Peptides against a protein of PDB entry 6A30. Designs and how they scored, part 34

Target 1, 150 residues: chain A of PDB entry 6A30
Amino acid sequence: AQDADNVLQPIMDLLDSNLTLFAKICEKTVLKRVLKELWKLVMNTMERTIVLPPLTDQTMIGTLLRKHGKGLEKGRVKLPSHSDGTQMIFNAAKELGQLSKLKDHMVREEAKSLTPKQCAVVELALDTIKQYFHAGGVGLKKTFLEKSPD

## One batch from the design tools (peptide; made by RFdiffusion4, then SolubleMPNN)

Design b2_p13_6_s1 (from b2_p13_6, 6 letters changed)
Fold by OpenDDE base, seed 5:
Structure b2_p13_6_s1 (fold): chain B 150 residues (1-150), chain A 13 residues (1-13)
Amino acid sequence: as target 1 above (150 residues)
Amino acid sequence: MTSWEILAEELNK
């Protein structure tokens, strides 16, 4: 449980920080698309982080996520003018893109089969994330979450 | 209000 929480916490912090912003600035169809892309990114990141765990890379992901998460100061979201919302989306996309690049650094270690303990952590983490993204029915559909190839 | 509650409100508009 604790290991799963340690893996998930940086991702959850990122999601929580950005979801409110996305909800306010995105049109409904765009928001749904963003959520789907975030789901894919999370799944891919989890797969790589858990399958290729040098503890060092988790710390780097956590540090990168923390550095970017701190920039969302509790500042009074003045409804940014249309230009500011686009820039915020761009910044969020850039942060997600950096996560994707960090993803390439993690691929280099030998695909060792997950230990039973790691599998259990992955399963727990996946269930938690699925529940999070489903959000009692207001988020992504269960069918979409279950069909994810990961 | 959680981020998801805000999201839910916006998705239901």
Scores: peptide ipSAE 0.086, ipTM 0.712, DockQ to the pose 0.295
Fold by OpenDDE base, seed 1:
Structure b2_p13_6_s1 (fold): chain B 150 residues (1-150), chain A 13 residues (1-13)
Amino acid sequence: as target 1 above (150 residues)
Amino acid sequence: MTSWEILAEELNK
């Protein structure tokens, strides 16, 4: 349980921060698409974070995610003017893009078979993140979450 | 208000 929480917490913090922004600036159709892409990103990141590095290196990803997440706290969300909204989207997209680059650095580690402990952590983490993205029915559909091959 | 509550409001518009 604690290991799953340690993996999920940085992801959840990032999602919580960005979802608020996306909800305010994106149209409904764009927002749904963004959520689907975020789901894929989270799944891929989680898979790599749990599968590829031994538990000891997870602190680095958490630290990288935390270091980027702390910078957004102090911005008084002044409702940006339309021009400021575009810049905020760009900045948020840039931050998400940096997460995707973190993905590329993790690709090179040999896909070691998950230990039974890691499998249990992944399963728990997956259930938690599915529940998060489903959000009691207001988020992504269960059918979408279950069909994700990742 | 949680991020999901805000999201839900926008998705329901």
Scores: peptide ipSAE 0.090, ipTM 0.719, DockQ to the pose 0.321
Fold by OpenDDE base, seed 3:
Structure b2_p13_6_s1 (fold): chain B 150 residues (1-150), chain A 13 residues (1-13)
Amino acid sequence: as target 1 above (150 residues)
Amino acid sequence: MTSWEILAEELNK
């Protein structure tokens, strides 16, 4: 339980911080696409955090979080002009694209078989994240979450 | 108001 919480907490904090922003700046169809890409990102990040040594991935997640977190200063949410919202989406898409390229580099390291303990942590974390993204039916469809490669 | 409540309101517009 504690190990799963340690993996999930940074991801949940990131999602909670950004979902409000995405809801305000994205049109409905774009927002749904963003949520699907965030789901993929979370799944990939979780896989890496559990399979890879904790130190390098916390730094990368922390660096990604820090790069995005510097923009969320407490200041008066000036409604981003339509131009600012587009640039934020573009930057988010660019970062997602870079994360996809990182997948190609990491596939080469020997898929160390997850230990039974790691599998249990992954299963618990996955269930928690699925519940979060489903959000009682207001989020992503359960069928979409279940078809994602487990 | 949670982030999901805000999101739900925007998705239902």
Scores: peptide ipSAE 0.082, ipTM 0.714, DockQ to the pose 0.274
Fold by OpenDDE base, seed 4:
Structure b2_p13_6_s1 (fold): chain B 150 residues (1-150), chain A 13 residues (1-13)
Amino acid sequence: as target 1 above (150 residues)
Amino acid sequence: MTSWEILAEELNK
């Protein structure tokens, strides 16, 4: 449980910060698309975070997420004008895209089979994230969350 | 209010 929380917390913090922004600036259809892309990103990140780094390097993902997350100062995101909102989405997408580049750096470590402990952490993390993205029915559909192969 | 509560409110508008 604690290990899963340690893995999830940085992701959840990132999601919470971005979702709040997206909720304010995105139209409903755009928001749904963004949520789907975020889901894919989170799934890919989790798979890599849990599968690739030994649990010891929680510091690196936390540091990378913190280094990129610290730029989102608690500043009152003045709802940027519509133009600024698009740029913020773009920047958020770019930051999320840089998480995908973290993807490339992590690929180098040997596809070590997940230990039973790591599997349990992954399962717990996945369930938590599925619940998070489902959001009591207001988020992504369960069918989408379950069918996502990634 | 959680981020999801905000999202839910916006998605239900």
Scores: peptide ipSAE 0.092, ipTM 0.717, DockQ to the pose 0.350

Design b2_p13_6_s2 (from b2_p13_6, 6 letters changed)
Fold by OpenDDE base, seed 4:
Structure b2_p13_6_s2 (fold): chain B 150 residues (1-150), chain A 13 residues (1-13)
Amino acid sequence: as target 1 above (150 residues)
Amino acid sequence: MTSWEKLAEELNK
């Protein structure tokens, strides 16, 4: 449980920050699309986070998320004017896209089979994230979350 | 209220 929380917390913090922004700026249809892309990103990130770094190096994801997250200063996101909102979405998407490029750097470490402990952490993390993205029915549909190939 | 709950509230408005 604690290990899963340690892995999830940085992801959840990132999601919370971005979702709040997207909720304010995006129309519902756009927001749903963004949520789907975020879901894919989170799934990919989790797989890597749990599979690639030995659970010991909590520092790398924290550092990667911190290096990219430091630019989102706690600044009162003044609801940017509609133009600024689009740019913020673009920047957020770009940042998320850079996280996807982190995909390419992490691929090099041997697809070692997850230990039973790592599997348990992944399962718990996945359930938590599914619940998060479902958001009591207002988020992504359960059917999408369950059938996602990601 | 989680950010998600706030999002849900905004989506349901």
Scores: peptide ipSAE 0.035, ipTM 0.622, DockQ to the pose 0.441; fails the geometry check
Fold by OpenDDE base, seed 2:
Structure b2_p13_6_s2 (fold): chain B 150 residues (1-150), chain A 13 residues (1-13)
Amino acid sequence: as target 1 above (150 residues)
Amino acid sequence: MTSWEKLAEELNK
């Protein structure tokens, strides 16, 4: 449980920060697309966080996620004028794009077989994230979450 | 209200 929480916390912090912004600014169709991309990103991040040496890289991913997340000051998001909203979407998309690029720099070290403990942590983390993205039926469909090749 | 509750509310509008 605690190990899963340690893996999930940085991801959840990132998601909470960005989803609040997206929910306010994005239309429903755009939001669904963003959620799908976030799902892919989360799955890829989890795979790397758990497969890569857990202790040193959690701090790096957490630090990388924090470095990228610090730009969203809890500023009282005055409903930005239409121009400001577009810029916020662009900035958020750019941040997501940077996270995707970080994927390319992480050398595919040969995926060492996960230990049984690591597998259990992954399974628990996956279930938690699936529930999170499903959001009681208002988020992504269960069928999408289960059949995703990621 | 959690970020997800807010998201849920927006997705149901």
Scores: peptide ipSAE 0.034, ipTM 0.626, DockQ to the pose 0.349; fails the geometry check
Fold by OpenDDE base, seed 3:
Parts: structure tokens; C-alpha cells; sequence
Structure b2_p13_6_s2 (fold): chain B 150 residues (1-150), chain A 13 residues (1-13)
């Protein structure tokens, strides 16, 4: 349980920080696409966090998050002008694209087989995240989450 | 209200 919480906490913090913003700036159809890409990102991040030594990936995710999190100053949510929302979506898409490229670089490390303990942590984490993304039916469809190749 | 609850509200609009 504690190990799963340690893996999930950074991901949940990331999601909680960004979902509210995405909900405000995205049209419903765009938001669903963003959620699908976030799902892929989360799955890839979990794989990395569990397979790679904890210390380096928390720093990279934390650094990626910190580089992007510095812009969420507590400032008065001025309704971003339509132009600001578009730029934020573009930046988010660019970041997602960069994360996809990072996948290609990491696939080269020898896929160490997960230990039984790591498998149990992954399974618990996956169930929790699936429930989170499904959100009682208002989020992503269960069929999508279950059939995702990620 | 969690960020997810806010998202759910926006998705249901």
C-alpha cells in the first residue's frame, strides 16, 4: 500500500494541478482527447517510475512539472482570452509530444522483468488510476481503459 | 471540491 501511494502521489498531484485548467480552457471534445493523451502519459510514467530507480524519475517528472508549474501562480484567474487558452493547449500538446519522444529513448534500456512485489504495486496503481479516469462514468469509458495498449 | 469533481461538472455541461 505505501509503495503504491508513493508511486501514485506525484501522478495525482500532476493531474490535480492540471485537470481544473484543462476543464476551463477546453471544449468537451478536445478535453476528451486531452484525457486520452494524459492516460497514455500516466501509463508510461508509471512504467518508468516502477521499472527505473525512483530517484531519477521523480526528479525528471518533478523538474518537468516544476518548469510548467511555475506559471500557475495564485494570480486572479483572469478568464484567459481565447488566444491564451489556445496557446496553453498548444504548449500542453507540445509537452505531450516531447514526452512521447522520451518514450523512444527509454525503450532502449533492458526491460527488467518486474518483481512480484512491483507487479502487485502496478496492479493496485492501475486499478486506482482506472477508477480515477473513469470517475463514476463521467470520464473515460471503461472499455477504453481496459483495451488501451498502454 | 477536487479538481476531478470540477472536471466532471464541466464535462456534464
Amino acid sequence: as target 1 above (150 residues)
Amino acid sequence: MTSWEKLAEELNK
Scores: peptide ipSAE 0.035, ipTM 0.634, DockQ to the pose 0.390
Fold by OpenDDE base, seed 5:
Structure b2_p13_6_s2 (fold): chain B 150 residues (1-150), chain A 13 residues (1-13)
Amino acid sequence: as target 1 above (150 residues)
Amino acid sequence: MTSWEKLAEELNK
């Protein structure tokens, strides 16, 4: 349980920091697309973080996520003018893009088969993140989450 | 209130 929480915490912090903003700025169709892309990113990040764990890369991901997460000051998001919302989405997309680049650095270690303990952690983490993305029915559909090839 | 609960409220408006 604690290991799964440690893996998920950086992702959850990123999601929690951005989802409220996306909900306010994005039209429903755009938001659904963003959620699908976030889901893919999360799945890919989890797979790489758990399957290819050099401890060093987790700290780098955590540090990268923390550095970008701190920029969202608790400031009263004055509904920025349309221009500011676009910039915030762009910044969030840029942060996600940096996560994708960090993705390329993690590919180099030999895909070691997960230990049974690691598999259990992954399963628990997957269940937690599926529940999170389903969000009681307001997020992604269960069928999408279960059938995702990621 | 979780970010998702807030999201749910916004999606249901």
Scores: peptide ipSAE 0.035, ipTM 0.632, DockQ to the pose 0.383

Design b2_p13_6_s3 (from b2_p13_6, 6 letters changed)
Fold by OpenDDE base, seed 5:
Structure b2_p13_6_s3 (fold): chain B 150 residues (1-150), chain A 13 residues (1-13)
Amino acid sequence: as target 1 above (150 residues)
Amino acid sequence: MTSWEKLAKELNE
């Protein structure tokens, strides 16, 4: 449980901040598309993070996320003018893009089979993230989350 | 319920 929380917390913090922003500025259709892309990214990142030695990559992801997350000052998101919303989406997409590049550094270690403990952590993490993306029914459909090949 | 879940719910209402 604690290991899963340690892995998930940085991702969840990033997701909560960005999804809060997206929920405010995006139309429903755009938001759904963003959620689907985020889901794929998170699944790919989790798969790689868990298959790779957990400790070193968490610090790198955490450091990368922390460096970019500092720009989201707790400031009252004045609904920025249409131009500012687009820039915020672009910045968030850029941050997500950097997560995808971190993905390339993670590929290099041999695909060791997950230990039973790691599998349990992954399963718990997956359940938590599925619930998060489902968001009580207002996010992604359960059927999509369960059938995702990712 | 997270902050975004609440907002997402409001957006879907």
Scores: peptide ipSAE 0.037, ipTM 0.636, DockQ to the pose 0.539
Fold by OpenDDE base, seed 3:
Structure b2_p13_6_s3 (fold): chain B 150 residues (1-150), chain A 13 residues (1-13)
Amino acid sequence: as target 1 above (150 residues)
Amino acid sequence: MTSWEKLAKELNE
């Protein structure tokens, strides 16, 4: 349980911050597309975080995620003008794209089989994230989350 | 209910 929480907490903090932003600035159809891409990204990131570096490097992903998260100052959400919203989406997409590039660097380590403990952590983490993305039915459909090859 | 879930619900209403 504690190990799963340690892996999940940085991801959940990142997701909550970014999804909160996207929900404010995106139209429903755009948000749905963003959610689908985020889902793929999270699944790929989780697979790497759990399979590649041992639990000790929680600090690096947390630091990478925190370095990108520092821009959300608690400042009074001035309703961004339409131009500001587009730039924020672009910046968020760029940050997501950088997370995708982290994809290319981590692929090099041999696909070590997950230990039973790691599998249990992954399963718990996946269930939690599926529930989060489903958001009580207002997010992604369960059928999409279950049939995703990711 | 997370802040995200609340906002997502509001967007879908």
Scores: peptide ipSAE 0.035, ipTM 0.635, DockQ to the pose 0.526
Fold by OpenDDE base, seed 2:
Structure b2_p13_6_s3 (fold): chain B 150 residues (1-150), chain A 13 residues (1-13)
Amino acid sequence: as target 1 above (150 residues)
Amino acid sequence: MTSWEKLAKELNE
């Protein structure tokens, strides 16, 4: 449980901040597309974070994610003017894009078989993230989350 | 319920 929380917390903090922003600025159709892309990104990031680096390096990825997430001070998001909203989306997308670049630097070490402990952490993490993206039925459909090839 | 879940609900309403 604690190990899963340590892995998830940085991701959840990033997601909550960005999704809160997107939910305020984006129309429903745009938001759904963003959620689908974020889901793919999160799945890919988790796979790499849990499978590729030993659990000891997860603190480093969490720290990297935290270093990138620190820029969103809880500033009272005054509804930015249309120009400010676009810039915020761009900045959030850029931050998420940096997570994608982290993808390119993670050398595919040979997929060593996950230890039973790592498998349990992955399963718990996946369930938590699925629940998060489902958002009580207002987010992504369960069928999409379960059938996603990612 | 997270902050974004509440907002997402409002957008779906």
Scores: peptide ipSAE 0.039, ipTM 0.627, DockQ to the pose 0.521
Fold by OpenDDE base, seed 1:
Structure b2_p13_6_s3 (fold): chain B 150 residues (1-150), chain A 13 residues (1-13)
Amino acid sequence: as target 1 above (150 residues)
Amino acid sequence: MTSWEKLAKELNE
């Protein structure tokens, strides 16, 4: 449980920040598309984070995510003027882009078979993330989350 | 309910 929380917390913090922004600025249809892509990204990142590095290296991803997340000052989300919204989207996209680069660096570690402990962590993490993306029914459909090949 | 979930709910209403 604690290991799953340690892996999830940085991801959840990032998601909450970015999704909060997207929910404010995106139309419903666009938001759903963004959510689907984020879901894929999170699944791929989580798989790599849990499967590829030994649990000890999770601190590096957490540190990388924290280093990039600390720059988002809890600035009072003033409703951005249209101009400010574009810059915020750009910044959010940049942060997401950095996550994708993290993905590319993780590709080359040998897909070691998940230990039973890692499997349990992944399962718990997946359930939590599924619930998060479902967002009480206002996010992604359960059927999509369950049928995701990722 | 997270902050995003609340906003997502509002967007879907």
Scores: peptide ipSAE 0.037, ipTM 0.629, DockQ to the pose 0.523

Design b2_p13_6_s4 (from b2_p13_6, 6 letters changed)
Fold by OpenDDE base, seed 3:
Structure b2_p13_6_s4 (fold): chain B 150 residues (1-150), chain A 13 residues (1-13)
Amino acid sequence: as target 1 above (150 residues)
Amino acid sequence: KTSWEKLAEELLK
């Protein structure tokens, strides 16, 4: 559990910051679309990271996310007064663009065999992320999450 | 509920 938390923490920090902002500025259908794209990005990022050297996984995730997430505040984003909705949308679009670039910059490494311990950590991490995106039923549908490439 | 589920629910509230 602690190992899974350590692996997930950098991702969760980024997600928490972004989702807080998006939840406030997006209507429900748009938010769902954003969540789907983020889900894909997270899954792809994890897949690529797992293939990388185990000792650098957490650091690499953190570094990659930090590199492309520059300007994302850690924690709950306080929205300025609703008067600047256009700027908020622009900023959100910019952040989404940066996340998309993250996908493109991740180099596909050769598949490495995972130890049983590593597999267990990955499974736990995946379950945790699925639960997060499902959000007790208010987020993404379980069917969508289960059909996504794991 | 996990801590993450609780947080997600708050975000989507």
Scores: peptide ipSAE 0.018, ipTM 0.521, DockQ to the pose 0.282
Fold by OpenDDE base, seed 1:
Structure b2_p13_6_s4 (fold): chain B 150 residues (1-150), chain A 13 residues (1-13)
Amino acid sequence: as target 1 above (150 residues)
Amino acid sequence: KTSWEKLAEELLK
């Protein structure tokens, strides 16, 4: 569990504030669409950063995400006033855009074989991510998550 | 709970 957390922490940090904001301000259909795209992005990121490179190379992931996630404040994003809301949404969208750019900057490498331990960590991480995106039933459907390539 | 589980809970609040 700790290993999975360590692997996912940089991604989670980038998603945290933005998703909190979006969960509050977006209507359900829009939110689901956003989550679907983020799900794909996260899965692809995991493939590239965990499966292809060594699982232990967390520093690289952190560095890459930090480069694209600069200025992201951690913590619960509260809905700003109407006047400030637009700017906040814009900032959130920009931050999510940076995450997308990060994906594009990832070098495609040959898939490396994982040790049994690494496989177990990845499986646990995937399960955790599925739970996150399902969000207790208000997020993505389980059927969608299970059909997603990983 | 994992950090992601905690985040999920936060998103549901």
Scores: peptide ipSAE 0.021, ipTM 0.534, DockQ to the pose 0.179
Fold by OpenDDE base, seed 4:
Structure b2_p13_6_s4 (fold): chain B 150 residues (1-150), chain A 13 residues (1-13)
Amino acid sequence: as target 1 above (150 residues)
Amino acid sequence: KTSWEKLAEELLK
């Protein structure tokens, strides 16, 4: 459980920050779409992260998330003017895009079979993320989350 | 509750 938490925490922190922003600036339908894309991204990233690096790469994800997250200065999310909100969405999308690129960089490492321990961590992580994205029913539908390629 | 869940609840109020 702790290992899963350690792996997930950086991702969850990033997601929390971004989702909070999106929830403030996006219309509901847009938000749902963003959430779906984020879900896919997270699932893909997790699959690669757990398959590729041994536990030592928490630092890499953390560092990558931190490097990209440091650009999100804890600036008081002033409700950016419509233009600022768009820019924030764009920046967030860009950050997500960079995560996608990170995904591409991670693909180069041979898909090593997960150890049983890694599988257990992944399963726990997935459950946690599913719960997070479901957000008590106000987020993504359970059916969508369950049908997503885990 | 996660921060997201809390936020969602706030948005639904």
Scores: peptide ipSAE 0.016, ipTM 0.475, DockQ to the pose 0.484
Fold by OpenDDE base, seed 5:
Structure b2_p13_6_s4 (fold): chain B 150 residues (1-150), chain A 13 residues (1-13)
Amino acid sequence: as target 1 above (150 residues)
Amino acid sequence: KTSWEKLAEELLK
């Protein structure tokens, strides 16, 4: 459980920050679409991270998230006009896209089969993320989360 | 409740 939390915490911090921002800026329909895209991105990132040894990924993802997260804090959040919200979404998408590039650097190490312990940690992590995105029923539908490629 | 659940509750309000 602690290992799963350690792996998820940087992602969850990023998601919490972004979702809070998006909830303030976006209309409900746009927010749902953003959540779906974020879910896909998280799942794709996890899928690729799982195929890669999970422990080395935390430090790299954490470092990238820290570098980009600090960029978000220093931005004087002037309540951006409607145009600034779109740019923030675009920047968030770019940051998430850079996470995808980090993913390509990690893929070069030989796909070692996950140990049963690592699989259990990943399953727990996935369940936690699913619960987070479901958000007690107000987030993404459970059926959508379950149909996502695990 | 997660921060997201709290946010969702606020949005539904």
Scores: peptide ipSAE 0.019, ipTM 0.510, DockQ to the pose 0.447

Design b2_p13_7_s2 (from b2_p13_7 with E2D E13K)
Fold by OpenDDE base, seed 2:
Structure b2_p13_7_s2 (fold): chain B 150 residues (1-150), chain A 13 residues (1-13)
Amino acid sequence: as target 1 above (150 residues)
Amino acid sequence: LDERIKKIQEAAK
Protein backbone atom coordinates (compact mmCIF):
# COMPACT_ATOMS: atom_id res chain seq x y z
CA ALA B 1 0.00 0.00 0.00
CA GLN B 2 2.63 2.53 1.00
CA ASP B 3 4.75 1.75 -2.05
CA ALA B 4 1.78 2.24 -4.33
CA ASP B 5 0.99 5.52 -2.64
CA ASN B 6 4.54 6.69 -3.11
CA VAL B 7 4.40 5.84 -6.80
CA LEU B 8 1.02 7.45 -7.32
CA GLN B 9 1.42 10.55 -5.21
CA PRO B 10 3.17 12.70 -7.83
CA ILE B 11 0.66 11.69 -10.49
CA MET B 12 -2.29 12.19 -8.18
CA ASP B 13 -1.11 15.61 -7.11
CA LEU B 14 -0.91 16.68 -10.72
CA LEU B 15 -4.26 15.12 -11.56
CA ASP B 16 -5.98 16.62 -8.53
CA SER B 17 -4.85 20.08 -9.46
CA ASN B 18 -5.71 19.78 -13.11
CA LEU B 19 -9.01 17.96 -12.70
CA THR B 20 -10.21 20.37 -10.07
CA LEU B 21 -9.49 23.17 -12.46
CA PHE B 22 -11.10 21.41 -15.41
CA ALA B 23 -14.18 20.50 -13.41
CA LYS B 24 -14.69 24.16 -12.59
CA ILE B 25 -14.04 25.51 -16.06
CA CYS B 26 -15.36 22.85 -18.40
CA GLU B 27 -18.89 21.79 -19.11
CA LYS B 28 -19.71 18.15 -18.44
CA THR B 29 -19.25 16.96 -22.03
CA VAL B 30 -15.86 18.60 -22.36
CA LEU B 31 -14.83 17.31 -18.97
CA LYS B 32 -15.63 13.74 -19.98
CA ARG B 33 -13.48 14.08 -23.06
CA VAL B 34 -10.62 15.51 -21.03
CA LEU B 35 -10.93 12.69 -18.52
CA LYS B 36 -10.73 10.11 -21.29
CA GLU B 37 -7.58 11.64 -22.68
CA LEU B 38 -6.04 11.93 -19.23
CA TRP B 39 -6.88 8.30 -18.55
CA LYS B 40 -5.12 7.23 -21.71
CA LEU B 41 -2.12 9.35 -20.87
CA VAL B 42 -1.88 7.99 -17.34
CA MET B 43 -2.22 4.39 -18.50
CA ASN B 44 0.39 4.85 -21.19
CA THR B 45 2.74 6.59 -18.78
CA MET B 46 2.36 3.82 -16.24
CA GLU B 47 2.97 1.17 -18.85
CA ARG B 48 6.22 2.81 -19.82
CA THR B 49 7.25 3.46 -16.24
CA ILE B 50 6.81 -0.20 -15.41
CA VAL B 51 8.88 -1.30 -18.38
CA LEU B 52 11.66 1.14 -17.60
CA PRO B 53 14.05 0.71 -14.64
CA PRO B 54 11.72 1.57 -11.74
CA LEU B 55 13.65 3.98 -9.52
CA THR B 56 15.24 6.23 -12.07
CA ASP B 57 12.12 6.53 -14.14
CA GLN B 58 9.74 7.16 -11.27
CA THR B 59 12.01 9.94 -10.18
CA MET B 60 12.18 11.18 -13.72
CA ILE B 61 8.43 11.07 -14.17
CA GLY B 62 7.96 12.61 -10.76
CA THR B 63 10.45 15.28 -11.65
CA LEU B 64 8.82 15.85 -15.01
CA LEU B 65 5.40 15.97 -13.42
CA ARG B 66 6.76 18.31 -10.78
CA LYS B 67 8.38 20.53 -13.34
CA HIS B 68 5.12 20.73 -15.16
CA GLY B 69 3.10 20.98 -11.94
CA LYS B 70 5.19 23.76 -10.39
CA GLY B 71 3.82 26.12 -12.96
CA LEU B 72 0.34 25.53 -11.56
CA GLU B 73 1.06 26.20 -7.86
CA LYS B 74 1.60 29.91 -8.21
CA GLY B 75 -1.79 30.49 -9.75
CA ARG B 76 -3.99 31.78 -7.01
CA VAL B 77 -7.29 30.42 -8.26
CA LYS B 78 -8.89 33.69 -9.01
CA LEU B 79 -12.10 32.88 -10.79
CA PRO B 80 -10.60 33.11 -14.22
CA SER B 81 -12.35 35.39 -16.60
CA HIS B 82 -13.49 33.52 -19.71
CA SER B 83 -10.20 34.45 -21.35
CA ASP B 84 -8.20 33.28 -18.37
CA GLY B 85 -10.03 29.98 -18.27
CA THR B 86 -9.24 29.34 -21.91
CA GLN B 87 -5.62 30.14 -21.31
CA MET B 88 -5.51 27.83 -18.32
CA ILE B 89 -7.00 25.01 -20.37
CA PHE B 90 -4.52 25.75 -23.09
CA ASN B 91 -1.64 25.69 -20.66
CA ALA B 92 -2.85 22.46 -19.11
CA ALA B 93 -3.31 20.95 -22.56
CA LYS B 94 0.17 22.09 -23.48
CA GLU B 95 1.57 20.43 -20.39
CA LEU B 96 -0.29 17.24 -21.22
CA GLY B 97 0.95 17.51 -24.76
CA GLN B 98 4.49 17.73 -23.52
CA LEU B 99 3.92 14.59 -21.50
CA SER B 100 2.69 12.85 -24.64
CA LYS B 101 5.73 14.02 -26.56
CA LEU B 102 7.95 12.79 -23.80
CA LYS B 103 6.21 9.47 -24.23
CA ASP B 104 7.18 9.41 -27.88
CA HIS B 105 10.81 10.03 -27.03
CA MET B 106 10.94 7.39 -24.35
CA VAL B 107 12.64 4.46 -25.99
CA ARG B 108 10.54 1.39 -25.50
CA GLU B 109 12.96 -0.79 -23.68
CA GLU B 110 12.27 -4.49 -23.76
CA ALA B 111 9.59 -5.33 -21.23
CA LYS B 112 11.48 -6.76 -18.30
CA SER B 113 9.52 -9.24 -16.25
CA LEU B 114 8.13 -7.59 -13.14
CA THR B 115 8.77 -9.16 -9.78
CA PRO B 116 5.69 -10.35 -7.87
CA LYS B 117 6.09 -7.39 -5.55
CA GLN B 118 6.15 -4.96 -8.45
CA CYS B 119 3.09 -6.61 -9.95
CA ALA B 120 1.20 -6.24 -6.69
CA VAL B 121 2.14 -2.58 -6.45
CA VAL B 122 1.04 -1.95 -10.02
CA GLU B 123 -2.25 -3.75 -9.47
CA LEU B 124 -2.99 -1.68 -6.41
CA ALA B 125 -1.98 1.47 -8.23
CA LEU B 126 -4.28 0.66 -11.14
CA ASP B 127 -7.21 0.02 -8.83
CA THR B 128 -6.60 3.32 -7.09
CA ILE B 129 -6.42 5.20 -10.37
CA LYS B 130 -9.59 3.53 -11.63
CA GLN B 131 -11.44 4.60 -8.50
CA TYR B 132 -10.10 8.09 -8.88
CA PHE B 133 -11.24 8.42 -12.48
CA HIS B 134 -14.61 6.89 -11.66
CA ALA B 135 -15.00 9.56 -8.98
CA GLY B 136 -17.96 7.92 -7.28
CA GLY B 137 -19.90 7.75 -10.52
CA VAL B 138 -19.47 11.31 -11.77
CA GLY B 139 -16.33 10.54 -13.73
CA LEU B 140 -15.64 7.82 -16.26
CA LYS B 141 -17.75 4.68 -16.41
CA LYS B 142 -16.31 1.54 -14.87
CA THR B 143 -16.84 -0.31 -18.13
CA PHE B 144 -14.66 2.17 -19.95
CA LEU B 145 -11.92 1.92 -17.35
CA GLU B 146 -11.98 -1.87 -17.40
CA LYS B 147 -11.88 -2.12 -21.18
CA SER B 148 -9.00 0.27 -21.51
CA PRO B 149 -5.61 -1.33 -22.04
CA ASP B 150 -4.16 -1.74 -18.58
CA LEU A 1 -8.61 8.81 -2.16
CA ASP A 2 -12.08 9.40 -0.75
CA GLU A 3 -11.32 13.01 -0.06
CA ARG A 4 -9.96 13.46 -3.55
CA ILE A 5 -13.07 11.91 -5.03
CA LYS A 6 -15.21 14.17 -2.91
CA LYS A 7 -13.34 17.22 -4.15
CA ILE A 8 -13.91 16.23 -7.76
CA GLN A 9 -17.58 15.58 -7.11
CA GLU A 10 -18.01 18.95 -5.49
CA ALA A 11 -16.19 20.67 -8.30
CA ALA A 12 -18.36 18.91 -10.90
CA LYS A 13 -21.64 20.20 -9.35
Scores: peptide ipSAE 0.108, ipTM 0.702, DockQ to the pose 0.686
Fold by OpenDDE base, seed 5:
Structure b2_p13_7_s2 (fold): chain B 150 residues (1-150), chain A 13 residues (1-13)
Amino acid sequence: as target 1 above (150 residues)
Amino acid sequence: LDERIKKIQEAAK
């Protein structure tokens, strides 16, 4: 549990910040689309983080997330005007794009079979992420999350 | 997680 939390915490912090913002500024349809893209990104990132040694990824993901997180800490969340919302979505998409590029630099080490412990951590992490994206029914549908390739 | 979900739900209202 603690290991899963440690792995997920940087992702969850990013998601919390972005989803809270998007939930406020986006129409429901746009929000769902953003959630779907975030889901894909998270799943792809998780897949790679699991295949790659966990320690190197936390530092790289943490460093990337920390570099971008400093921009959001300026606490005057003025409700961005409608124009600011689009720019924020664009910036978030750009940040997500950077995460995708990081993915390409992650050397495809041979898919070492996960240990049973690692599998259990992954399962717990996936369940947590699914619940997060479902968001008590306001997020993605359970059927979509279950049909998504794990 | 529950608190995080709650925040999203509140924001989505």
Scores: peptide ipSAE 0.109, ipTM 0.702, DockQ to the pose 0.728
Fold by OpenDDE base, seed 1:
Structure b2_p13_7_s2 (fold): chain B 150 residues (1-150), chain A 13 residues (1-13)
Amino acid sequence: as target 1 above (150 residues)
Amino acid sequence: LDERIKKIQEAAK
């Protein structure tokens, strides 16, 4: 459990900051789309982080997300007036779109067999992430999260 | 996690 929390904490911190903003500024349909893309990104990032480096590279997920998210953070999101919200959504969507392009460059590295301990950590992490993205029903549907190729 | 979910729910309201 603690290992899963340690792995997830950097991701969750980034997601919390961004999703809170998106939830405020996006309509439900846009938010769902954003969540789907973030879900894919998180899953892909986890797959790479788990398959390639030992689980100890918590820094890589945080760094990958931060490196691509740092473009967002430097914009001190002054809660713009309603008119500026659209531009912020556009910029945020553009940045998220750039994150999705990272998917195409991510070579399927050879799936190293995870140890049973690593598998357990991953399972716990996945469950936590699924619950987070479901967000008590306001986020993604459970059926979508379950059917997504892990 | 629950607090994080709550924050998102509150923001979506």
Scores: peptide ipSAE 0.109, ipTM 0.703, DockQ to the pose 0.768
Fold by OpenDDE base, seed 3:
Structure b2_p13_7_s2 (fold): chain B 150 residues (1-150), chain A 13 residues (1-13)
Amino acid sequence: as target 1 above (150 residues)
Amino acid sequence: LDERIKKIQEAAK
């Protein structure tokens, strides 16, 4: 539990700051789309943190953000200042991408097969993140979270 | 976590 909290705390602090802002400025439908993209980003970041070496991640996150940022533009939702919201999402995604640097400190041990203890910590972390993104039913559907790459 | 979820729920009202 304590180890999971230590790993999740920086991510959660970043997510809290950004999601609180997004929840205030976005309509429910837009917020759900933002949450889906953030979920994908978090899952990809975690997967890369566990499976892939650090150096490839900054480039891939940049590529993922660039690829997914184009997908969010297609939603003709009249949000007040489209430019500011998209830029804020981009900035938030960029900041989340910098969490890959937190990887540099963890990767030294993670290049090895995860121990059963490490697997348990990852499972707990994933459950916590799923609960966070579900947000008591106002966030993403459980079915979506379960079908996403664990 | 519960406090964080509560903040998101309050912001989404």
Scores: peptide ipSAE 0.113, ipTM 0.703, DockQ to the pose 0.654

